# Ledger of designs, part 92: peptides against a protein of PDB entry 5ONS

Target 1, 181 residues: chain A of PDB entry 5ONS
Amino acid sequence: MFKKFDEKENVSNCIQLKTSVIKGIKNQLIEQFPGIEPWLNQIMPKKDPVKIVRCHEHIEILTVNGELLFFRQREGPFYPTLRLLHKYPFILPHQQVDKGAIKFVLSGANIMCPGLTSPGAKLYPAAVDTIVAIMAEGKQHALCVGVMKMSAEDIEKVNKGIGIENIHYLNDGLWHMKTYK

## One batch from the design tools (peptide; made by RFdiffusion4, then SolubleMPNN)

Design b2_p19_7_s2 (from b2_p19_7 with K11A E15A E16A E19A)
Fold by OpenDDE base, seed 2:
Structure b2_p19_7_s2 (fold): chain B 181 residues (1-181), chain A 19 residues (1-19)
Amino acid sequence: as target 1 above (181 residues)
Amino acid sequence: SLEEEIEKALAEALAAQEA
């Protein structure tokens, strides 16, 4: 989503959200990520304005105090940014790729099934379309936010093709947007 | 630190891509 993203060229505008809209978004976030509920007052304090940065290709980034928290495309589900996920790693279920897959993940490549079934990888139960944190063998922090294109069961059974779509990864265009105020 | 660890992981991956 952000492989060729550049803040200067791809950000269109920024809007401050009304209270009612913020409430709706918070409810949606809790629905998508139930574990985030106790932390929302910390992540999105009531006293702080919530903004949406509108980008090309129908990308929207949710921000509070300049911090990039979540993003979505074409009014689809919200994804946490890696920066938020690193602070709150429990927001997403995890999958772990093997050491050899790291360089490909960080190039923006989709994660192939063998990278999730090989020694050093860890595959956890997850349904298709689940948003997941992509961990890596020997690394403590998520390298990528992805979406299951196959269930964990099917990844193990079929073991070929795209297992997880790479949505947002370290050093992509969104990562380089450290803040937006 | 968190940032240092992430940067290390990134650097390792990028180095491997160019090897």
Scores: peptide ipSAE 0.279, ipTM 0.820, DockQ to the pose 0.035
Fold by OpenDDE base, seed 1:
Structure b2_p19_7_s2 (fold): chain B 181 residues (1-181), chain A 19 residues (1-19)
Amino acid sequence: as target 1 above (181 residues)
Amino acid sequence: SLEEEIEKALAEALAAQEA
């Protein structure tokens, strides 16, 4: 989503959201990520304005105090930014790739099944379309936010093709967009 | 700090990408 993203070229505008819209978004976030509910007042304090940064290709980034929190495309599901995920790693279920897969993930490549089934990888139960944090063997912080293209069960069974779609990864265009006020 | 940890992770990730 952000492989060719540049803040200067791909951001269109930024709007401040009304209270009713913020309330709706908070409810949606809790529905998507139930574990975030106790933390939402810390992440999105009531006193702080919430903004949407509108980007090309129908990408929207949710921000509070310049911090990039979540993003979505074409009004689909919200994804946490890696920067938020690093602070709250429990927001997403995890999958772990082996060491050999790291360089490919960081090039923006989708995660292939063998990178999730090999020694050093850890594959946890997850259904298709689940948004997941991509961890790496021997690394503490998430490398990537992805979406399961196959269930964990099918990844193990078929073990061929794209297991997880790479959505947002370390050092992509969104990562380089550190803050936006 | 958390920021230092993230920077470390990024540096490691970049090193892996450059390898």
Scores: peptide ipSAE 0.503, ipTM 0.887, DockQ to the pose 0.043
Fold by OpenDDE base, seed 5:
Structure b2_p19_7_s2 (fold): chain B 181 residues (1-181), chain A 19 residues (1-19)
Amino acid sequence: as target 1 above (181 residues)
Amino acid sequence: SLEEEIEKALAEALAAQEA
């Protein structure tokens, strides 16, 4: 989603949200990520304006005080940014790739099934379309936010093709954006 | 720190891309 993304070239505008809209978004976030509820007031304090940075390709980034928190495309599901996920790693269920897969993940490549079934990888139960944090063997922090394209069960059985779609990864355009006010 | 660890991991991964 952000492989060719650049703040200067791909941001269209930024809008401040009304309180009613913010309430709706918070409810949606809790629905998507139930574990975030106790932390949501810390992540999105009531005193602080919530903004949406509108980007090309119908990408929207939810921000508070310049911090990039969540993003979505075409009003689909919200994804946490890696920066938020690093602070709150429990927001997403995890999958782990082996050491050899790291460079490919960081190139923006989708995660192939063998990288999830090999020694050093850890594949946990997850249904298709589940948003997941991609961890790496021997690394503490998530390298990538992805979406299951196959169930964990099917990844193990088929062990061929794209298991997880790479949505947002370390050092992509969104990562480089860092902040936006 | 958190940031230092992330930077270290990133650097290692990027180095591997060039190898």
Scores: peptide ipSAE 0.473, ipTM 0.881, DockQ to the pose 0.038
Fold by OpenDDE base, seed 3:
Structure b2_p19_7_s2 (fold): chain B 181 residues (1-181), chain A 19 residues (1-19)
Amino acid sequence: as target 1 above (181 residues)
Amino acid sequence: SLEEEIEKALAEALAAQEA
């Protein structure tokens, strides 16, 4: 989603949201990520304005006090940014790729099934379309936010093709944006 | 280099957790 993203070229505008819209978004976030509920007031304090940075390709980034928190495309589900996920690693279920897959993930490549079933990888139960944090052998912090293209069960059985779609990764255009006020 | 960027990104992530 952000492989060729550049803040100067791909940001259109920024709007401040009304209170009612913010409440709706918070409810949606709790529905998508139930574990975030106790932390949501810390992440999005009620006294602070919430903004949407509108980008090309129908991408919207949710921000508070310049911090990039979540993003979505075409009003689909919200994804946490890696920067938020690094602070709150439990927001998403995890999958771990082997050491050899790291460089490919960080180039924006989709995660192939063998990289999730090989020694050094760890595959946890997850349904298709689940948003997941991509961890790596020997690394502490998430490298990528992805979406399961196959269930964990099917990844193990078939062990061929794209297991997880790469949505947002370290050092992509969103990562380099850092903050936006 | 790519490796340098990875380590920089990882270091920044650690700093974010400590903040």
Scores: peptide ipSAE 0.262, ipTM 0.825, DockQ to the pose 0.038

Design b2_p19_7_s3 (from b2_p19_7, 5 letters changed)
Fold by OpenDDE base, seed 2:
Structure b2_p19_7_s3 (fold): chain B 181 residues (1-181), chain A 19 residues (1-19)
Amino acid sequence: as target 1 above (181 residues)
Amino acid sequence: SLEEEIKKAYEEALKKQEE
């Protein structure tokens, strides 16, 4: 989503959201990520304005005090930014790729099944379309936010093709934004 | 730091791509 994304070229505008819209978004976030509920007031304090950074290709980034928190495309599901995920790693279920897959993930490539079934990988139960944090063998922090294109069970059984779609990865265009006021 | 770790990982990945 952000492989060729550049803040200077791909950001259209930034709008401040009304309280009713914010409440709706918070409810959506809790629905998607139930574990975030106890932390949501910390992440999105009531006193702080919530903004949407509108980008090309129908991308929207949810921000509070300049911090990039979540993003979505075409009003689809929200994804946490890696920066937020690093602070709250429990927001997403995890999958771990082996050491050899790291370079491909960091190039924006989708994650193939063998990279999730190898000895250095860890595959946890997850259904198709689940948004997941991609961990790497030997690394503490997530390097990618992805979407399961196959269930964990099918990844293990079939063990070929795209297992997880790469949505947001370290050092992509979104990562480089860091903050947006 | 977290940022340092990330940078290191990225650099290592690039090096492997060049091999």
Scores: peptide ipSAE 0.446, ipTM 0.870, DockQ to the pose 0.033
Fold by OpenDDE base, seed 3:
Structure b2_p19_7_s3 (fold): chain B 181 residues (1-181), chain A 19 residues (1-19)
Amino acid sequence: as target 1 above (181 residues)
Amino acid sequence: SLEEEIKKAYEEALKKQEE
């Protein structure tokens, strides 16, 4: 989603949200990520304005005090940014790729099934379309946010093709954006 | 910082990127 993304070229405008819209978004975030509820007031304090940065390709980024928190495309589900995920790693269920897959994930490549079933990888139960944090063998912090294109069960059985779609990865255009006020 | 820590952890892998 952000492989060719550049703030100077791909950001269109920024709007400040009304209170009613913010309430709706907070409820949606709790529905998507139930574990975030106790932390939501810390992540999105009531006294702080919430903004949406509108980008090309129908991408929207939710921000508070310039911090990039969540993003979505075409008003679909929200994804946490890696920067937020690093602070709150429990927001998403995890999957772990082997050491050899790291360089490919960091180039924006989708995660193939063998990278999730090989020695050094760890595959956890997850349904298709689940948003997941991609961890790496020997590393503490997530390097990617992805979406399951197959269930964990099918990844293990078929062990061929795209297991997880790469949505946002370390050092992509969104990562380099850092902040937006 | 947290960002610096993460960058150091993946520095070797980042150097291998073909961009």
Scores: peptide ipSAE 0.330, ipTM 0.846, DockQ to the pose 0.036
Fold by OpenDDE base, seed 4:
Structure b2_p19_7_s3 (fold): chain B 181 residues (1-181), chain A 19 residues (1-19)
Amino acid sequence: as target 1 above (181 residues)
Amino acid sequence: SLEEEIKKAYEEALKKQEE
């Protein structure tokens, strides 16, 4: 989603959200990520304005105090940014790729099944379309936010093709957008 | 900082893939 993204070229505008809209978004976030509920007041303090950075290709980034928290495309599901995920790694279920897959993930490539089933990888139960944090063998912090294109069970059984779609990865265009106020 | 740690991890990952 952000492989060719550049803040200077792809950000259109920024709007401050009304209270009612913020409430709706918070409810959606809790629905998508139930584990975030106890932390939502810390992530999005009531006293702080919430903004949406509107980008090209119908991408919207939810921000508080300049911190990039979540993003969505075409008003679809919200994804946490890697920066938020690093602070709250439990927001998403995890999958771990082996060392050999790291280079490809960091290039924006989708994650192939063998990278999730080989030694060094860790594959946890997850259904299709689940948003997941991609961990790397030997690394503490997530390097990618992805979406399961196959269930964990099918990844293990078929072990061929795209297992997880790469949505946001370390050092992509969104990552380089550190803050926006 | 956490950001520094992530940057270091990224650099290490690249080095390992090239070696």
Scores: peptide ipSAE 0.438, ipTM 0.854, DockQ to the pose 0.040
Fold by OpenDDE base, seed 1:
Structure b2_p19_7_s3 (fold): chain B 181 residues (1-181), chain A 19 residues (1-19)
Amino acid sequence: as target 1 above (181 residues)
Amino acid sequence: SLEEEIKKAYEEALKKQEE
């Protein structure tokens, strides 16, 4: 989603959200990520304005105090940014790729099934379309936010093709954006 | 640190791509 993304070229505008809209978004976030509820007031303090950075290709980034928290495309589900996920790693269920897959993930490539079934990888139960944090063998922090394109069961069974779509990865355009005020 | 780890991961990935 952000492989060719550049803040200067791909950001259209930024709007400050009304209170009612913020409440709706918070409810949606809790629905998507139930574990975030106890932390949401810390992540999005009531006193702080919430903004949406509107980008090309129907991408929106939710920000508070300049911090990029979540993003979505075409008003679909929200994804946490890696920067937020690093602070709150429990927001997403995890999948772990082996060491060999790291270079490909960091190039923006989708995660192939063998990278999730090989030694060093860890594949946990997850349904299709589940938003997941991609962990790497031997690394503490997530290197990618992805979406299951196959169920964990099918990944293990078929073990061929794209298992997880790469949505946001370390050092992509969103990562380089860092903050937006 | 987080930054150091990320930097290292990136550098390693690039190194492997160049090999």
Scores: peptide ipSAE 0.440, ipTM 0.868, DockQ to the pose 0.033

Design b2_p19_7_s4 (from b2_p19_7, 6 letters changed)
Fold by OpenDDE base, seed 1:
Structure b2_p19_7_s4 (fold): chain B 181 residues (1-181), chain A 19 residues (1-19)
Amino acid sequence: as target 1 above (181 residues)
Amino acid sequence: SLQEEIEAALAKALAEQEA
């Protein structure tokens, strides 16, 4: 999503959200990520304005005090930014790729099944379309936010093709954006 | 910052893997 993203070229505008819209978004976030509920007042304090940074290709980034929190595309589900996920790693279920897959993940490549079934990888139960944090063998922090293109069961069974779609990864355009106010 | 440190560390790891 952000492989060729550049803040200077791809950001269109920024709008401040009304209270009613913010409440709706918070409810949606809790539905998507139930574990975030106790932390949502910390992540999005009531006293702080919430903004949407609108980008090309129908990408929207939710921000508070300049911090990039969540993003979505074409009114789809919200994804946490890696920067938020690093602070709250429990927001997403995890999948772990082996050491050999790291370089490909960081190039923006989709994650192939063998990288999830090999020694050093850890594959946890997850349905297709689940948003997941991609961990790496020997690394503490998530490298990528992805979407299951196959269920964990099918990844193990088929063990061929794209298991997880790479949505947002370290050093992509969103990562380099850092803040926006 | 912590995030910058993470970025730097992983960038280094990537470079080492390519070598």
Scores: peptide ipSAE 0.162, ipTM 0.755, DockQ to the pose 0.037
Fold by OpenDDE base, seed 4:
Structure b2_p19_7_s4 (fold): chain B 181 residues (1-181), chain A 19 residues (1-19)
Amino acid sequence: as target 1 above (181 residues)
Amino acid sequence: SLQEEIEAALAKALAEQEA
């Protein structure tokens, strides 16, 4: 989603959200990520305005005090940014790729099944379309936010093709954006 | 920043693995 993204060329505008809209978004976030509920007031304090940075290709980034928190495309599900995920790693279920897959993930490539079933990888139960944090063998912090294109069960059985779609990865255009006020 | 430190650490680890 952000492989060739840059703030200077791909941001269209920024709008401040109304209280009612913020409430709806918070409810959606809790529905998508139940574990975030106790932390949501810390992440999105009531006293602070919430903004949406509107980008090309119908991408929207949710921000508070310039911090990039979540993003979505075409009003689909919200994804946490890696920067937020690093602070709250429990927001997403995890999958772990082997050491050999790291360089490909960091180039924006989708995660192939063998990278999730090989020695050094760890595959946890997850349904298709689940948003997941991609961890790496021997690393503590997520390097990618992805979406399961196959269930964990099917990844193990078929072990061929795209297992997880790469949505947002370390050092992509969103990562380099850092803040927006 | 903390995030920049994380980025640097991961990049360094990757470079060491490929060397």
Scores: peptide ipSAE 0.057, ipTM 0.659, DockQ to the pose 0.040
Fold by OpenDDE base, seed 2:
Structure b2_p19_7_s4 (fold): chain B 181 residues (1-181), chain A 19 residues (1-19)
Amino acid sequence: as target 1 above (181 residues)
Amino acid sequence: SLQEEIEAALAKALAEQEA
């Protein structure tokens, strides 16, 4: 989503959200990520304005005090940014790729099934379309936010093709967009 | 920052893997 993203060229505008809209978004976030509920007052304090940065290709980024928290495309589900996920790693269920897959993940490549079933990888139960944090063997922080294109069961059984779609990865255009005020 | 440290660490790891 952000492989060729550049803040200067791809950001269109920024809007401050009304209280009612913020409430709706918070409810949606809790629905998508139930574990985030106790932390929302910390992540999105009531006293702080919430903004949406509108980008090309129908990308929207939710921000508070300049921090990039969540993003979505074409009014689909919200994804946490890696920056937020690193602070709150429990927001997403995890999958772990093997050591050899790291360079490909960091190039924006989708994650193939063998990279999730090989020695050094760890595959956890997850349904198709689940948003997941991509960990790597020997690394403490998520490398990528992805979406299961197959269930964990099918990844193990079929073991070929795209297992997880790469949505947002370290050092992509969104990552380099550190803040937006 | 912590995030910058993460970037640096992963960059280093990639460089070492390719060596």
Scores: peptide ipSAE 0.068, ipTM 0.675, DockQ to the pose 0.038
Fold by OpenDDE base, seed 3:
Structure b2_p19_7_s4 (fold): chain B 181 residues (1-181), chain A 19 residues (1-19)
Amino acid sequence: as target 1 above (181 residues)
Amino acid sequence: SLQEEIEAALAKALAEQEA
């Protein structure tokens, strides 16, 4: 989603949201990520304005006090940014790729099944379309936010093809955006 | 190296969060 993203070229505008819209978004976030509920007031304090940075390709980034929190495309589900995920790693279920897959993940490549079933990888139960944090052997911080293209069960059984779609990865255009006020 | 790039990016991100 952000492989060729550049803040100067791909950001269109920024709007401040109304209170009612913010409440709706918070409810949606709790529905998508139930574990975030106790932390949501810390992440999005009531006294702080919430903004949406509108980008090309129908991408929207949710921000508070310049911090990039979540993003979505075409009003689909929200994804946490890697920066938020590093602070709250429990927001998403995890999957771990082997050491050899790291370079491919950081190039924006989708995660192939063998990279999730090989020694050094760890595959946890997850349904298709689940948003997941991609961890790597020997690393403690998420390298990527992805979406399961196959269930964990099918990844193990078939062990061929794209297991997880790469949505947002370390050092992509969104990562380098850092902040926006 | 790739390892150094990852660690540098992570370290910078953590420092920015604490600032």
Scores: peptide ipSAE 0.075, ipTM 0.711, DockQ to the pose 0.033

Design b2_p19_8_s1 (from b2_p19_8, 8 letters changed)
Fold by OpenDDE base, seed 3:
Structure b2_p19_8_s1 (fold): chain B 181 residues (1-181), chain A 19 residues (1-19)
Amino acid sequence: as target 1 above (181 residues)
Amino acid sequence: ELEELEKKAKELQEELLKK
């Protein structure tokens, strides 16, 4: 989603949200990520304005005090930014790729099934379309936010093709967009 | 190339943790 993303070229505008809209978004976030509820007031304090940065390709980034928190495309599900996920690792369920897959993930490539079933990888139960944090063998922080294209069960059984779609990864265009006010 | 990419990722993570 952000492989060729550049703030100067791909940001269209920024709008400040009304209180009613913010409440709706908070409810959506709790529905998607139930574990976030106790932390939501810390992540999105009531006193602070919430903004949406509108980008090309129907991408929207949710921000508070210039910090990039979540993003979505075409009013689909919200994804946490890696920067937020590093602070709150429990927001997403995890999957772990082997050491050999790291270079491909960091190039924006989708995660192939063998990278999730090989020694050094760890595959946890997850249904298709689940948004997941991609961990790597020997690394503490998530390298990528992805979407399960197959269930964990099917990844293990079939063990070929795209297991997880790469949505947002370290050092992509969104990562380089540190803040936006 | 892998080593360089991992190094870059580590540096960026460290920067994030310092802020």
Scores: peptide ipSAE 0.036, ipTM 0.606, DockQ to the pose 0.024
Fold by OpenDDE base, seed 4:
Structure b2_p19_8_s1 (fold): chain B 181 residues (1-181), chain A 19 residues (1-19)
Amino acid sequence: as target 1 above (181 residues)
Amino acid sequence: ELEELEKKAKELQEELLKK
C-alpha cells in the first residue's frame, strides 16, 4: 500500500474530525481490535483533536497530536501503523516469519506460505482476511502489518503461494512520514 | 522528540536487519 508512497506527493489534505465521527471510529476500532479498549483513552485522549490525513488512492490516516495511529483504504478496515503497534504489540494477532523472509518482507514482498511453515517460523490460528502483525524469528518488534490471504490451517495444508499480503512494512512510505501535524 | 523517534527507528531497523 505504501511502497511508492511519499508524503510530499501523496498527501492531499488533513481534516479535523467532529466528536460524533470520532465516537464512531472508536467503536469501530474496538470492534476490530477488542484488546485495544482499555488503552484507547490513552491512545486517543478525549482532550486531543483527532485528524484524518487524506492521501491518494483513497488512503486515510488517523492521527492524534501528529502521531500516525491507524490507516485505511477506501473506507475499509483500519490497520494500525507499525509505530503504534510497537507501543501496543497486542493490538493484532501475531504471525512469525523465519529469518530468511525478513529481507523480502522489508522489500514489500508478500509472505509466502513456506516462510510461515519453516522451523524458524511460528504460525498461529487465524482466519482469512485477519489483520496480523508480522514478527520475525529472534526479533522483538513487528516488521510488517499484513492480511491473511489464507487461513492458518490452509497455509499449513497447501503450503504454497501467498499466505499473507504485505500491507505496511518497516521503511515504507508510511513509516517515513513519522509524524504529521 | 523527533530526534529521539528517528534514533529509535534507526535502532529498530538495525535490529531487524541484523542476522
Scores: peptide ipSAE 0.062, ipTM 0.668, DockQ to the pose 0.018
Fold by OpenDDE base, seed 2:
Structure b2_p19_8_s1 (fold): chain B 181 residues (1-181), chain A 19 residues (1-19)
Amino acid sequence: as target 1 above (181 residues)
Amino acid sequence: ELEELEKKAKELQEELLKK
């Protein structure tokens, strides 16, 4: 989603959201990520304005005090930014790739099944279309946010093809967009 | 806390990019 993304070229505008819209978004976030509810007032304090940075390709980034929190495309599901996920790693279920897959993930490549079933990888139960944090063997912080294209069960059984779609990864265009006020 | 996390993330990024 952000492989060729550049803030200077791909940001269209930034709008401050009304209270009613913010409430709706918070409800959506809790529905998607039930574990975030106790933390949502800390992440999005009521006293702080919430903004959406509108980008090309129908991308929207939710921000509070310049911090990039979540993003979506075409008003689809929200994804946490890696920066938020590093602060709250429990927001998403995890999957772990082996060391050999790291360079490909960081190039924006989708994650193939063998990279999730090999020694050094860890595959956790997850249904198709689940948004997941991609961890790397021996690393503490997520290197990617992805979407399950196969269930964990099918990844293990079939063990070929695309297991997880790469949505947002370290050093992509969104990562380089550190803040926006 | 945020600064520390950003530092750690940056260090991870640099390490991963070297490999």
Scores: peptide ipSAE 0.031, ipTM 0.628, DockQ to the pose 0.021
Fold by OpenDDE base, seed 1:
Structure b2_p19_8_s1 (fold): chain B 181 residues (1-181), chain A 19 residues (1-19)
Amino acid sequence: as target 1 above (181 residues)
Amino acid sequence: ELEELEKKAKELQEELLKK
């Protein structure tokens, strides 16, 4: 989603959200990520304005005090940014790729099944279309946010093709955006 | 805390890019 993303070229505008809209978004976030509920007031304090940065390709980024928190495309599901996920790693279920897959993930490549079934990988139960944090062997911070294109069960059984779609990864355009005020 | 997390993320990025 952000492989060729540039803040200066791909941001269209920024709007401050009304209180009612913010409440709706918070409810959506809790629905998507139930574990975030106790932390949501810390992540999005009531006293702080919430903004949406609108980008090309129908991408929206939710921000508070310049921090990039979540993003979505075409009003689909919200994804946490890697920066938020690093602070709150429990927001997403995890999948772990082996060391060999790291360079490909960081190039924006989708995660192939063998990279999730190898000895250095860890594959956890997850249904298709689940948003997941991609971990790397021996690393504590997520390097990618992805979407399961196959269930964990099918990845293990078929062990061929795209297992997880790469949505947001370290050093992509969104990562380099850092903040937006 | 945020600064520390950012530092860790940066360090991770640099390390991963060397792989």
Scores: peptide ipSAE 0.030, ipTM 0.660, DockQ to the pose 0.021

